Peptides against a protein of PDB entry 6EJA. Designs and how they scored, part 31

Target 1, 276 residues: chain A of PDB entry 6EJA
Amino acid sequence: VEYMPANPVRIAFVLVVHGRASRQLQRMFKAIYHKDHFYYIHVDKRSNYLHRQVLQVSRQYSNVRVTPWRMATIWGGASLLSTYLQSMRDLLEMTDWPWDFFINLSAADYPIRTNDQLVAFLSRYRDMNFLKSHGRDNARFIRKQGLDRLFLECDAHMWRLGDRRIPEGIAVDGGSDWFLLNRRFVEYVTFSTDDLVTKMKQFYSYTLLPAESFFHTVLENSPHCDTMVDNNLRITNWNRKLGCKCQYKHIVDWCGCSPNDFKPQDFHRFQQTARP

## One batch from the design tools (peptide; aimed at target 1 S176)

Design b2_p17_8_s2 (made by RFdiffusion4, then SolubleMPNN; from b2_p17_8, 10 letters changed)
Fold by OpenDDE base, seed 5:
Structure b2_p17_8_s2 (fold): chain B 276 residues (1-276), chain A 17 residues (1-17)
Amino acid sequence: as target 1 above (276 residues)
Amino acid sequence: AFAIGRLPEEIFDKLEE
């Protein structure tokens, strides 16, 4: 039996999906669907089949919408951050959707806890933002992420143009591009005109894997810095020996890493986790 | 919490139980 909060948080799930894995997406959607939450789905511009499928779903549920705009995103592309930022703006402009938290998901994600557990936890920490940091040397992180390099997304490629400086007075951070952000912080990111938000949006428009660092950096340097929790409530199967093979060199002028697929024998990891 | 990455069908089936 889970504690039922008096004022349970309502979640805006932002699904950024691509490909033709409609069955997997449908299963995941059914697993996370609740009438009190909101679902905003962006389908890659190139994934027309999937777009047709999700449109059918959106017509059946009033709390499911599909982005009227669609971007063609690439691995590590700056356009992914643009997708999130535009989605945030859209969600804030939807006055009929009173959401409290922003949670991003892909078609490859799946809930390992119940909705009640998630809602209870977030209701208890409704004023916090959940971002997972890399937990390593920050200088090494900057080098490995290529944050001191200028990138341009063009023709489905991330071109490395040269070196750049990290803005002065900014403490750069990052880690996972999966997070849970409260509405207040999303409002700040979306509508603030201060130097921090303005400069960071510009900076990260030319950044590789911007979603892994933008929100961390903005939050930690903002007036909301005290709301950060170094936990994104995600389980990722990281094995760098297997996942860091420069497999995206054909797309980006850099080497990156990807999480590995889970195996049937990994099921015990979902049972043993203490995360809600 | 959420699992990130592809899950095999076997895990999907177990999680849906």
Scores: peptide ipSAE 0.214, ipTM 0.804, DockQ to the pose 0.828
OpenDDE base, seeds 1, 2, 3, 4: peptide ipSAE 0.230, 0.214, 0.090, 0.083; ipTM 0.805, 0.809, 0.724, 0.732; seeds 1, 4 fail the geometry check

Design b2_p17_8_s3 (made by RFdiffusion4, then SolubleMPNN; from b2_p17_8, 12 letters changed)
Fold by OpenDDE base, seed 5:
Structure b2_p17_8_s3 (fold): chain B 276 residues (1-276), chain A 17 residues (1-17)
Amino acid sequence: as target 1 above (276 residues)
Amino acid sequence: AFAIGRIPDEIFDKLQQ
């Protein structure tokens, strides 16, 4: 029996979905749905079938909403960060949704712990932010991510325009684009007018895979830096030999990696997970 | 807390138990 906290955290799940995999999304949604949480779903502008399916769900549950705006996002596109930032603003403006944590998900994600376990854990660490760093040499990370390169998203393509300098005095970091952020930090990112947030929003609007680095960098250079936990509570099937084949060169003027699908024999990996 | 990537049906069934 999991400990029940006196003041359990409430979660805003932000789902960024695309394609036609409505069945998979429905299964995932049923697995994560709870009446005390909130679900804000962005459907890619091009995915009209999926949008219709998601709208049906949102009409059945008061704690499920669909973004009235929709973006056409591409792999590695700067627009993905814009999607998260706008979703954060929307969620903060929803005064009837008192959420404590922001968690991003896709249609391919699935919970491997119970809701009670997740809530108990986050309630214990309600003042922390969970971001996973790359765990490598930072200079190598910058080079491989192309953070010292200027990109422009246009016509469903990430164009590499040239070289750029990383802003002085900023410690750049990054890793996973899957995270758990507390409301206080989301408020800071959304409403702060300090030089850090302003400059980073500008910088990352021309960045490849911005969600893998923006929140890490902002957090670590902010007054909230002491709230970082190097764990995003995710299990990812990384096999670089299989997942790093420059498969997105038709979309992006860069080579990137993607996680691999899980196999039935990988079930054991879900049984033991480390908690911070 | 979450798995990232496509989960096969066999794992879905086990995770729901």
Scores: peptide ipSAE 0.246, ipTM 0.809, DockQ to the pose 0.826
OpenDDE base, seeds 1, 2, 3, 4: peptide ipSAE 0.225, 0.196, 0.280, 0.284; ipTM 0.790, 0.767, 0.798, 0.795; seeds 1, 3, 4 fail the geometry check

Design b2_p17_8_s4 (made by RFdiffusion4, then SolubleMPNN; from b2_p17_8, 8 letters changed)
Fold by OpenDDE base, seed 5:
Structure b2_p17_8_s4 (fold): chain B 276 residues (1-276), chain A 17 residues (1-17)
Amino acid sequence: as target 1 above (276 residues)
Amino acid sequence: AFAVGRLPQEIFDKLEE
């Protein structure tokens, strides 16, 4: 029996999905669905079949909405960050959805803990933001991520235009593009007009894989810096030997990595641990 | 709380138990 908090947090799940795997998405959706949470789904502009399927779901549940705008995103594209930022603004403008946490998911993600466990944990740490850092040398991270390079997203390609300087006085950080952010921080990112947020939005609009670094960097340099927890509550099957093969060179003028699929023998990694 | 990456059917079956 899981502890039931007196004031349980309510979660805004932002699903960024593409392709034609509607059955897989439906299964994942059923696994994470709860009447007290909110689901905001962005379907890639090119995925019309999936969009039609998702619209059917949204018409059946009052706490499920689909973005009226749709972007055509590419791997590593700056448009992914734009998708999250616009989704955040939309969610904040939905006054009838009193959510407390922002959680991003894709169609390839799946819950490995119960809703009660997640809610209990987040209710205990409702003032914290959960972002996972890279855990290595920061200078190396900057080089490998190409943060000191200028990129332009155009014609479904990330063009490397040249070198750039990281803004002075900013401590750059990053890691996973999967996170859990509280409403207060999302409000700050969305509505703040300070130099930090303004400059970072501009900087990351020309950044490769911006979602892996933008929120980390903004948080750590903001007045909310003390709310960071170096844990994103994600299990990812990283094997760089297998996942870093410059497989996206046709889309991006850079070499990146992707997580590997799980295998049946990996089930032990999903067993109960100290964290939910 | 969440697995990132595609799961085989065997894992789905166990997680749904």
Scores: peptide ipSAE 0.355, ipTM 0.860, DockQ to the pose 0.798
OpenDDE base, seeds 1, 2, 3, 4: peptide ipSAE 0.345, 0.367, 0.316, 0.355; ipTM 0.851, 0.861, 0.837, 0.854; seeds 1, 2, 3, 4 fail the geometry check

## One batch from the design tools (peptide; aimed at target 1 F141 Q145 S176 W254)

Design b2_p18_1 (made by RFdiffusion4)
Pose (drawn by RFdiffusion4):
Structure b2_p18_1 (pose): chain A 276 residues (1-276), chain P 18 residues (1-18)
Amino acid sequence: as target 1 above (276 residues)
Amino acid sequence: SAEEADYEFVGWEGRGPL
């Protein structure tokens, strides 16, 4: 990531944000901002204060826009995938924004390498997609994720309605819902009317945590399957002893886990050279 | 290894029905 690329990638950052931490969001935005990238910010419908603050930012910079539509993106809600898919369509239709990669971030994310290094890395691997699979037993993944269960999002709640079959003829996979996808794959997901994309959009409209498997499943079974890199370029601070308290039991008909917050003792983790 | 564990997705292992 030390070289200087002659044709650097331009990145579309999609920020899906909620809550009250506007100053922290502004600090992270400062760290990732470059005039040649693009920023498309979705603010949860329920976070009006944060939305007003985000509007000030978008009014200041030409390469920053806010989604005019806003969803209540509850934990594990089917609406998160709807949010990504609509944002991808919006971004592809914005012809004045010639972006090469799609990167999703939350208000709790932070960069651990400089923009120069990120651009250099992605410029070398511009035809690849970066998704992290669970890599362990797939039947256990399907069960733990509730992928063989039917869910419906209404009234800001995920209702478990019954069982369903895993469709035959495709491999189902999943893992992290944080990823980097290239423009060519995003176009395929958005505009393709082939049997895989159409049926997976239907299947995942009624799925818990859809973003943790929809893009994996579509990519692995699509003509772009040979572009997958099993690495999302993220460090996620999972600590199961603390983060799996079924804390979302009142929002979804299921038990879930979330990553812990980093502390000072974790700083050495951001210097690992093992994987990008 | 400890460093490799930081790159694993384990967010699913503690989940299940109520």

Design b2_p18_1_s1 (made by RFdiffusion4, then SolubleMPNN; from b2_p18_1, 6 letters changed)
Fold by OpenDDE base, seed 1:
Structure b2_p18_1_s1 (fold): chain B 276 residues (1-276), chain A 18 residues (1-18)
Amino acid sequence: as target 1 above (276 residues)
Amino acid sequence: SEEDALYEDDGWDGRGPL
């Protein structure tokens, strides 16, 4: 018998989608949809067909909305962070959507827990933020991520312009770009005018894969640092052989790896890892 | 843990400068 919390948390799921992933999106949506949660979907500016499909879905469900603005995002682009930050602002301004947690999802990952388990868990730990760190040597992480390099997103490309210094006094961290953030921290990130948030927003505007490090770094250096949990409660479909071939070198001046979208054949892995 | 095992092969080693 799963514990039912007296005051269950409500989740704002943010989906950033692009291309022709309509089937994958539909599968993901069906898997995560619940009437008590909220779904905010950004469709890439270039994906007009997908946008029309998503709009149709949003008209059918009162708890599904589509961003009125659309960005052209690229893999590893700084614009992805901008997309999340703007989505956070939008969600905070939606007074009719009383969400407690911000969760981003893609077709490449699923929550480890069932909806009921996830809600029960987050309801118990509603004051915590869930960010998965790399768990390795931090200096190596910085080098591999290119955090000490200056990047500029321009003309659908991430240009490496040169070297840069990590800001002094900042403990840089990162890992997964899939996170679970409580509303309080999202409010802090969105509205704080302190030096930390201001400087980090600027710094990460010129960062490759900024979502993998921005929230970690901000959280760990903020007054909210004690709320960090080194777990994002995700099952990510990693296949190094398929996903780690520097396949984005034409888009970014860096070698990277990407998870693979879940396929029906991958369901057995989900079942295995979803067991507590 | 099984969860930790999911992150052990997360492809970090494949990242780096061109």
Scores: peptide ipSAE 0.186, ipTM 0.682, DockQ to the pose 0.578
OpenDDE base, seeds 2, 3, 4, 5: peptide ipSAE 0.225, 0.199, 0.167, 0.181; ipTM 0.696, 0.674, 0.664, 0.687; seeds 2, 3, 4 fail the geometry check

Design b2_p18_1_s2 (made by RFdiffusion4, then SolubleMPNN; from b2_p18_1, 7 letters changed)
Fold by OpenDDE base, seed 3:
Structure b2_p18_1_s2 (fold): chain B 276 residues (1-276), chain A 18 residues (1-18)
Amino acid sequence: as target 1 above (276 residues)
Amino acid sequence: SEEDSLYEDDGWEGRGDL
């Protein structure tokens, strides 16, 4: 008997999509759609065809909206964090969408749990935030991510300007850029004027792959640090043979890896996978 | 197994300076 919570949480799903991923997006959308949740979709400024398709979907469902603003994002660009932060602000200003959790998704990851299981789980742990850490040597993570390097996003390129230091008194962490954040923490990140949030927003505006570290670092150094759970309840395809070819060196002054999109044949595996 | 490694969230390990 599945536990049905008395006050089930409602989820705001944020999808950041680009390119020709229409089929993948459609599959993902069908898999995660539920009438009680909310879907906010950002389409890259350059992806006009995809934007038209997404707009068509949004007209069919009252709980699906498309961002009126569109950013031109690049792999590893600082603008991706800006996209999330702006979407968070938008969602907080939507008084007609009473969401409890913020969840970002792409075709590169998939929720492990069914909707009912996810809702039951999050309803039980509604005061927690779910961020998956790298789980290895933190100094190595910093070096590999280039967090000790200053980057500038300009003209569709991430320019490496030089070295920088981690701010004093800040414990940097990171890992997956796929997270589940409760509304309270999103409100804190969006509206807090404390030194931590202010400094981290500035720091990460010059950071490569900022979404993989910003929320971890802010949470762990904030008054909300005790709400962190080292789990994002997802599977991500990190086939390094496919995703780590230094294919982005023409876009960023760094050698990078990206997750691979899941294929339809991979979906059956998700039902069998459990994470602690 | 190689299959299990496909789902590990450790893509960052392959990154680095040019």
Scores: peptide ipSAE 0.209, ipTM 0.711, DockQ to the pose 0.595
OpenDDE base, seeds 1, 2, 4, 5: peptide ipSAE 0.199, 0.203, 0.182, 0.200; ipTM 0.714, 0.710, 0.675, 0.708; seeds 4, 5 fail the geometry check

Design b2_p18_1_s3 (made by RFdiffusion4, then SolubleMPNN; from b2_p18_1, 7 letters changed)
Fold by OpenDDE base, seed 5:
Structure b2_p18_1_s3 (fold): chain B 276 residues (1-276), chain A 18 residues (1-18)
Amino acid sequence: as target 1 above (276 residues)
Amino acid sequence: SEDDSLYEYVGWEGRGDL
């Protein structure tokens, strides 16, 4: 028997989608949809057809909204973090959506628990933040991620401008760009004017794959550092056969690698309950 | 935590300077 919390957490799912994979999005949406949660969808500025489709969906569900703003994002682009940050602000300003957790989703990284399990778990640990760290040598991570390099997103490319120093006194961390953040921490990230948040927002605006490190770093150096849980409750589809082959050289001045999107046949591994 | 994340590969290890 699953634990039924008296005050179950409500989740704001943020979906950042692009391309023409409307069917895939529909499948994912159906898999994660629940009437008690909220869904905020950003569609890439270039994906107009998808945007129209998503708008139609949003009109059918009161707990589904589409960002009125749209960014053109590239793999590894700093704009992805901007997308999340703006989405967080928007969600906090939606007074009619009393969400407790922020969860980002893509086809490459899915929750591995049922909705009930997830809600039960998060309800028990509602004061915690779940970010998966790299689990290796941090110095190596920094080097491999290029965190000591300055990048500029421009003209659909991440230009490496040169070297940079990590701010002194900051413990940099990172790993997965898929996280579960409680509302309190999101509020802090969104509205804090302290030096940490301010400096990190600036720092990561010139960072490759900023979402893989920004929230980790901010959290661990913040007054909320004790809420860190090194787990994102995800399954990430990394194809070992494919490995990392520096596949994004055409987009970024860095050797990039990302997990593969889940295919329909992979859905059997997910135990999500849809209740539209 | 009570739940574990499942990773088949550490992708970022393959990243690096050009």
Scores: peptide ipSAE 0.161, ipTM 0.688, DockQ to the pose 0.446
OpenDDE base, seeds 1, 2, 3, 4: peptide ipSAE 0.021, 0.022, 0.271, 0.023; ipTM 0.570, 0.564, 0.724, 0.589; seeds 1, 2, 3, 4 fail the geometry check

Design b2_p18_1_s4 (made by RFdiffusion4, then SolubleMPNN; from b2_p18_1, 7 letters changed)
Fold by OpenDDE base, seed 1:
Structure b2_p18_1_s4 (fold): chain B 276 residues (1-276), chain A 18 residues (1-18)
Amino acid sequence: as target 1 above (276 residues)
Amino acid sequence: SADDSLYEDVGSDGRGPL
């Protein structure tokens, strides 16, 4: 028997989608859709066919909306963080959507818990933020992520301009760019004018893969630092043989790894994986 | 386990400069 919370949390799922992965998106949407949650979908500016398809879905469900603005995003681009930040602002301004948690998803990342389990868990820990850290040598992480490098997103490319220093007095952290953030922290990130948020927004506007580190770093250095949980409650297919081939060198001045989309035959593996 | 290595949450281990 699963625990049924008296005041269940409601989740704003943010999907950033691109390309022609309509079938994968449909499968994921069906897997995560619930009438009590909210779905805010950003479609890449260049993906017009996908945009039309997503618009059709949004017209069928009252709790599904599509961003009226669209960005041309690239792998590793700083604009991805901008997309999340703008989505957060939009969601906070939607007074008719009383969401409690912000969750981002992709076709390569699936929750390992059922909706009921997820809601029960988050309802119990509604004051916490779930960000998975790398859990290794932080200096190594900084080097491999290129956090000590200055990047500029321009003309659909991430240009490495040179070296930069990590801001003094800031404890940099990061790991997964898939997170579960409570509304209170999202409000802080969106509306705070303190030096931390202001400086980090500036710093990460010139950062490769900013979403893998921005929220971790801001949270851990903020007054909300005690709310961090080192878990994102999901599973990502990191088949490095397929995902680590420096396949984005034409887009970014860095060699990177990307997760692989799950296949239907991979779902049985979810039953074998448990996270605390 | 061997299967756990396929489903890591962080992909930074294979990254680096060009």
Scores: peptide ipSAE 0.201, ipTM 0.736, DockQ to the pose 0.647
OpenDDE base, seeds 2, 3, 4, 5: peptide ipSAE 0.076, 0.181, 0.032, 0.163; ipTM 0.734, 0.701, 0.651, 0.698; seed 4 fails the geometry check

Design b2_p18_2 (made by RFdiffusion4)
Pose (drawn by RFdiffusion4):
Structure b2_p18_2 (pose): chain A 276 residues (1-276), chain P 18 residues (1-18)
Amino acid sequence: as target 1 above (276 residues)
Amino acid sequence: FFAVGGGSHEGQGDGPRP
């Protein structure tokens, strides 16, 4: 990541944000901002204060826009995938924004390498997609994720309605819902009317935590399957002893886990050279 | 390149409710 690219990638950052931490969001935005990238910010419908603050930012910079539509993106909600898919369509239709990669971030994310290094890395691997799979037993993954259950999002709640079959003829996979996808793959997901994309959009409209498997499943079974890199370029601070308290039991008909916040004792983790 | 901490949209399913 030390070299200087002659044709650097331009990155579309899609920020899916909620809550009250506007100053922290502004600090993270400062760290990731470059005039040659693009920023498309979705603010949860329920977070009006944060939205007003985000509007001030978008009014200041030409390469920053806010989604005019806003969803109540509850934990594990089917609406998160709807949010990503609509943002991808919007971004592809913005012809004045010639972006090469799609990167999703939350208000709780932070860069651990400089923009120069990120651009250099992605410029070398511009035809790859970066998704992290669970890598363990797949039947256990399907069960723990509730992928063989039918869910419906209404009234800001995920209702479990019954069982359903895993469709035959495709491999189902999943893992992290944080990723980096290149423009070619985003176009395929958005505009393709082939059997795989059409049916997976239907299947995942009624799926818990859809973003944790929709893009994996589509990519592995698509003509772009040979572009997958099993690494999302993220460090996620999982600590199951603390983060799996079924804390979202009142929002979804299921039990879930979330990553822990980093502390000072974790700083050495950001210096690991094992994987990018 | 990025860290994902608490308060994110990141998650994992942990089975049905006991």

Design b2_p18_2_s1 (made by RFdiffusion4, then SolubleMPNN; from b2_p18_2, 5 letters changed)
Fold by OpenDDE base, seed 5:
Structure b2_p18_2_s1 (fold): chain B 276 residues (1-276), chain A 18 residues (1-18)
Amino acid sequence: as target 1 above (276 residues)
Amino acid sequence: AFAVGGGSLAGEGDGPLP
């Protein structure tokens, strides 16, 4: 018998979607949809067809909303962090949506656990934040991520303006830009006026791939630092040999990497994993 | 893990500017 928590957590799923992956999104949405959760969907400004499709879905379900604002995000762009931060604010202002966890997803994601399993797990660890660290040398991470470089997002490009210093006294960390954050931490990030949050928001507004490091860094330097779990409950098809081809140099003044897409035949292998 | 398909992006370091 699967453990049923007495007070099950409710999840705000934030879907950041773009392109023409309507069918894939529909399949994923159907797989993760539950009446007790909330779904807040941002569709890229350029993806009008997808936006129309998502709007239709939102009209059918009371717990599905679409962002009234839409950003045109680019690979590695600072605007992606802005998207998450704004969505967090929106979700906190929705008093009729009592969510406990913030989970971001893309159209390429697919669940490998049941809703009950996810809810049971998060209900057990409701006071924790799930962020996956890079697990490497921090200095190397900083260099490879370009965190010591100043970037400006303009004209659908990430311009490298020069070098910068990491703020003193800040332990920089990062890794995956897919995470599970509890409401308390999201509230802190959204409404805190302390020097940490203020400085980090400013710092990361000029950062390449900011979502991969912002929340890690803020959390680890915050009063909530003891709530970090080095696990984002995601499996990524990561192959550096295939994904690191500097394929984004036309968008960013940096050599970047990306994970590979999963094939349908790969999913069965991951569904059997014991580790969440 | 509860989901697959999503992943982090990473830089490889400083390269020639376009």
Scores: peptide ipSAE 0.165, ipTM 0.766, DockQ to the pose 0.427; fails the geometry check
OpenDDE base, seeds 1, 2, 3, 4: peptide ipSAE 0.028, 0.163, 0.164, 0.024; ipTM 0.654, 0.765, 0.763, 0.649; seeds 1, 2, 3, 4 fail the geometry check

Design b2_p18_2_s2 (made by RFdiffusion4, then SolubleMPNN; from b2_p18_2, 7 letters changed)
Fold by OpenDDE base, seed 3:
Structure b2_p18_2_s2 (fold): chain B 276 residues (1-276), chain A 18 residues (1-18)
Amino acid sequence: as target 1 above (276 residues)
Amino acid sequence: AFAIGGGSLAGEGDGELP
C-alpha cells in the first residue's frame, strides 16, 4: 500500500507544446491527468492546429487552462524562459488554483511513476526544489552553454552579439531545464525585487538556453538555497553522439545538443529502485 | 524518476562556431 499523505500536494503542470503532435500530447495528458491537479498549457504561436486541439481539452476539464498569450519560441531562445516566468505569474494570480508545486513538461515527456507515488514523494518534500545540475566542470559548462556570450532573440533567431562577463559574486549553475519548483520559490522568482532576481532576469534575457541555468542560479544564490535537491525526477535519453550534430545552427549562432527519443531497449533505465 | 522523454538541451563548443 502506497503512503497516502494527510495533506497531499497539488501540482500545477505547465505544458509547453508545439508542432502537430496532438495525439502524443493527448496520450501524455491522459497519463498525468488528475482532478486534484492543475494544467496550464502554452501552445507555440505558430502551432494553430495544436492550439485548437488543446482548446478542446481545456473545455472538457475545469482544471485545464490554456495561456491566452502565446509566444513564438525557438530552440535555445530566451523567450522560453519568458514563457515560464509569465506562466508562473499567471498561476500565482489564479487564486482559485491552490497549487503547491510547479512542474514543466513537453509533449515528448511521459510519466513513469503513478500519481500517488509522485504526490506522496512531493508531499514529503514539499519544502524542497528539484533541479538537476550538470554534474561536471562548471567552467566547461559555462563555455559550452555560451553563458559568457551575449545573445539576442530576434526574427526567430538567436543572434550572438559578442562576449560578456559572468556577474561577479554569482555562483552560476545549471543543467536540466526540467524541474519541480515549490510555490514559495516560484513566488520569490516572480515577485522579488531584490538585486539577485532583478539582475538574473536581465542577464538571462540575453542568454542561450536560459531555462537550463536561470532557476538553478537564482535558487543557489538566494535565501532559498538550502532547499535545492540535485534531482529533477526525470530520465532523459542523453546520447551526445546522436544528439550533438549542430542541428540548430540555422536557428542560433551556436552549436547545440538535444536528447534522443527513448527506444524499447532503453527500458532498463526506467527500472530505478533507489531513487524516484 | 517521474517522467521520461524530451529533456534538457545542451550547448556545445567553446565559444566559436565549428
Scores: peptide ipSAE 0.158, ipTM 0.776, DockQ to the pose 0.506; fails the geometry check
OpenDDE base, seeds 1, 2, 4, 5: peptide ipSAE 0.021, 0.137, 0.026, 0.148; ipTM 0.637, 0.756, 0.684, 0.768; seeds 1, 2, 4, 5 fail the geometry check

Design b2_p18_2_s3 (made by RFdiffusion4, then SolubleMPNN; from b2_p18_2, 6 letters changed)
Fold by OpenDDE base, seed 5:
Structure b2_p18_2_s3 (fold): chain B 276 residues (1-276), chain A 18 residues (1-18)
Amino acid sequence: as target 1 above (276 residues)
Amino acid sequence: MFAIGGGSLAGEGDGPLP
């Protein structure tokens, strides 16, 4: 019998989706849907078919909403961070949705644990933020991520404009752009007017792959720094030999890597892992 | 808790300016 917490956390699932994978999204949605959670779905501005399908779903459930605004996001674009930040603001302004955690997902993601397991875990660690760091030399990370380079998103391209300095006194960190953030930290990121949040929002507006580093960096330099857990509760099919082929140079003025897609036959193996 | 099917994790390196 799984332990049921007395005050279970409620989750705001933020789904950032694009393309034509309506059936895949539907399957994933059914797998993660629970009446006590909230689902806020952003559909890429260019994905009109998917948007229509998602709207139909949102009309069937009171705890499912679609962003009234839609962004055209590109791989590595600063607009992805803007999408998350705006979604966070929206969710905080929804006073009828008392969520405790922010979890981002894509249409290609799938749960490998039950809802009860997830809720039990997060309820136990409700004051923590789950971000996975790169686990390497920080200087190397900065160089590889191009954090010391200035980028501008324009015309569906990330233009490298030149070099820039990392702000002094800031401990830059990063890793996975998949995370679990508690409401308190999201409130801080959204409404704080301190120099840290203000400067980092500006800095990362001109950053490649900003979601991989923004929340890490803000958290670690904030009054909430002690709430960080170096675990994002994700399993990634990472194969650098296959995923690091500079496949995005047509979109960004940088060489990047991406994880590989999971195959359906792989899921049973991951469900048996001891990883939370 | 979740299997990730998309996204990114790392940059590879510097290249020449366009």
Scores: peptide ipSAE 0.237, ipTM 0.798, DockQ to the pose 0.460
OpenDDE base, seeds 1, 2, 3, 4: peptide ipSAE 0.205, 0.230, 0.243, 0.227; ipTM 0.799, 0.800, 0.789, 0.806; seeds 1, 2, 3 fail the geometry check

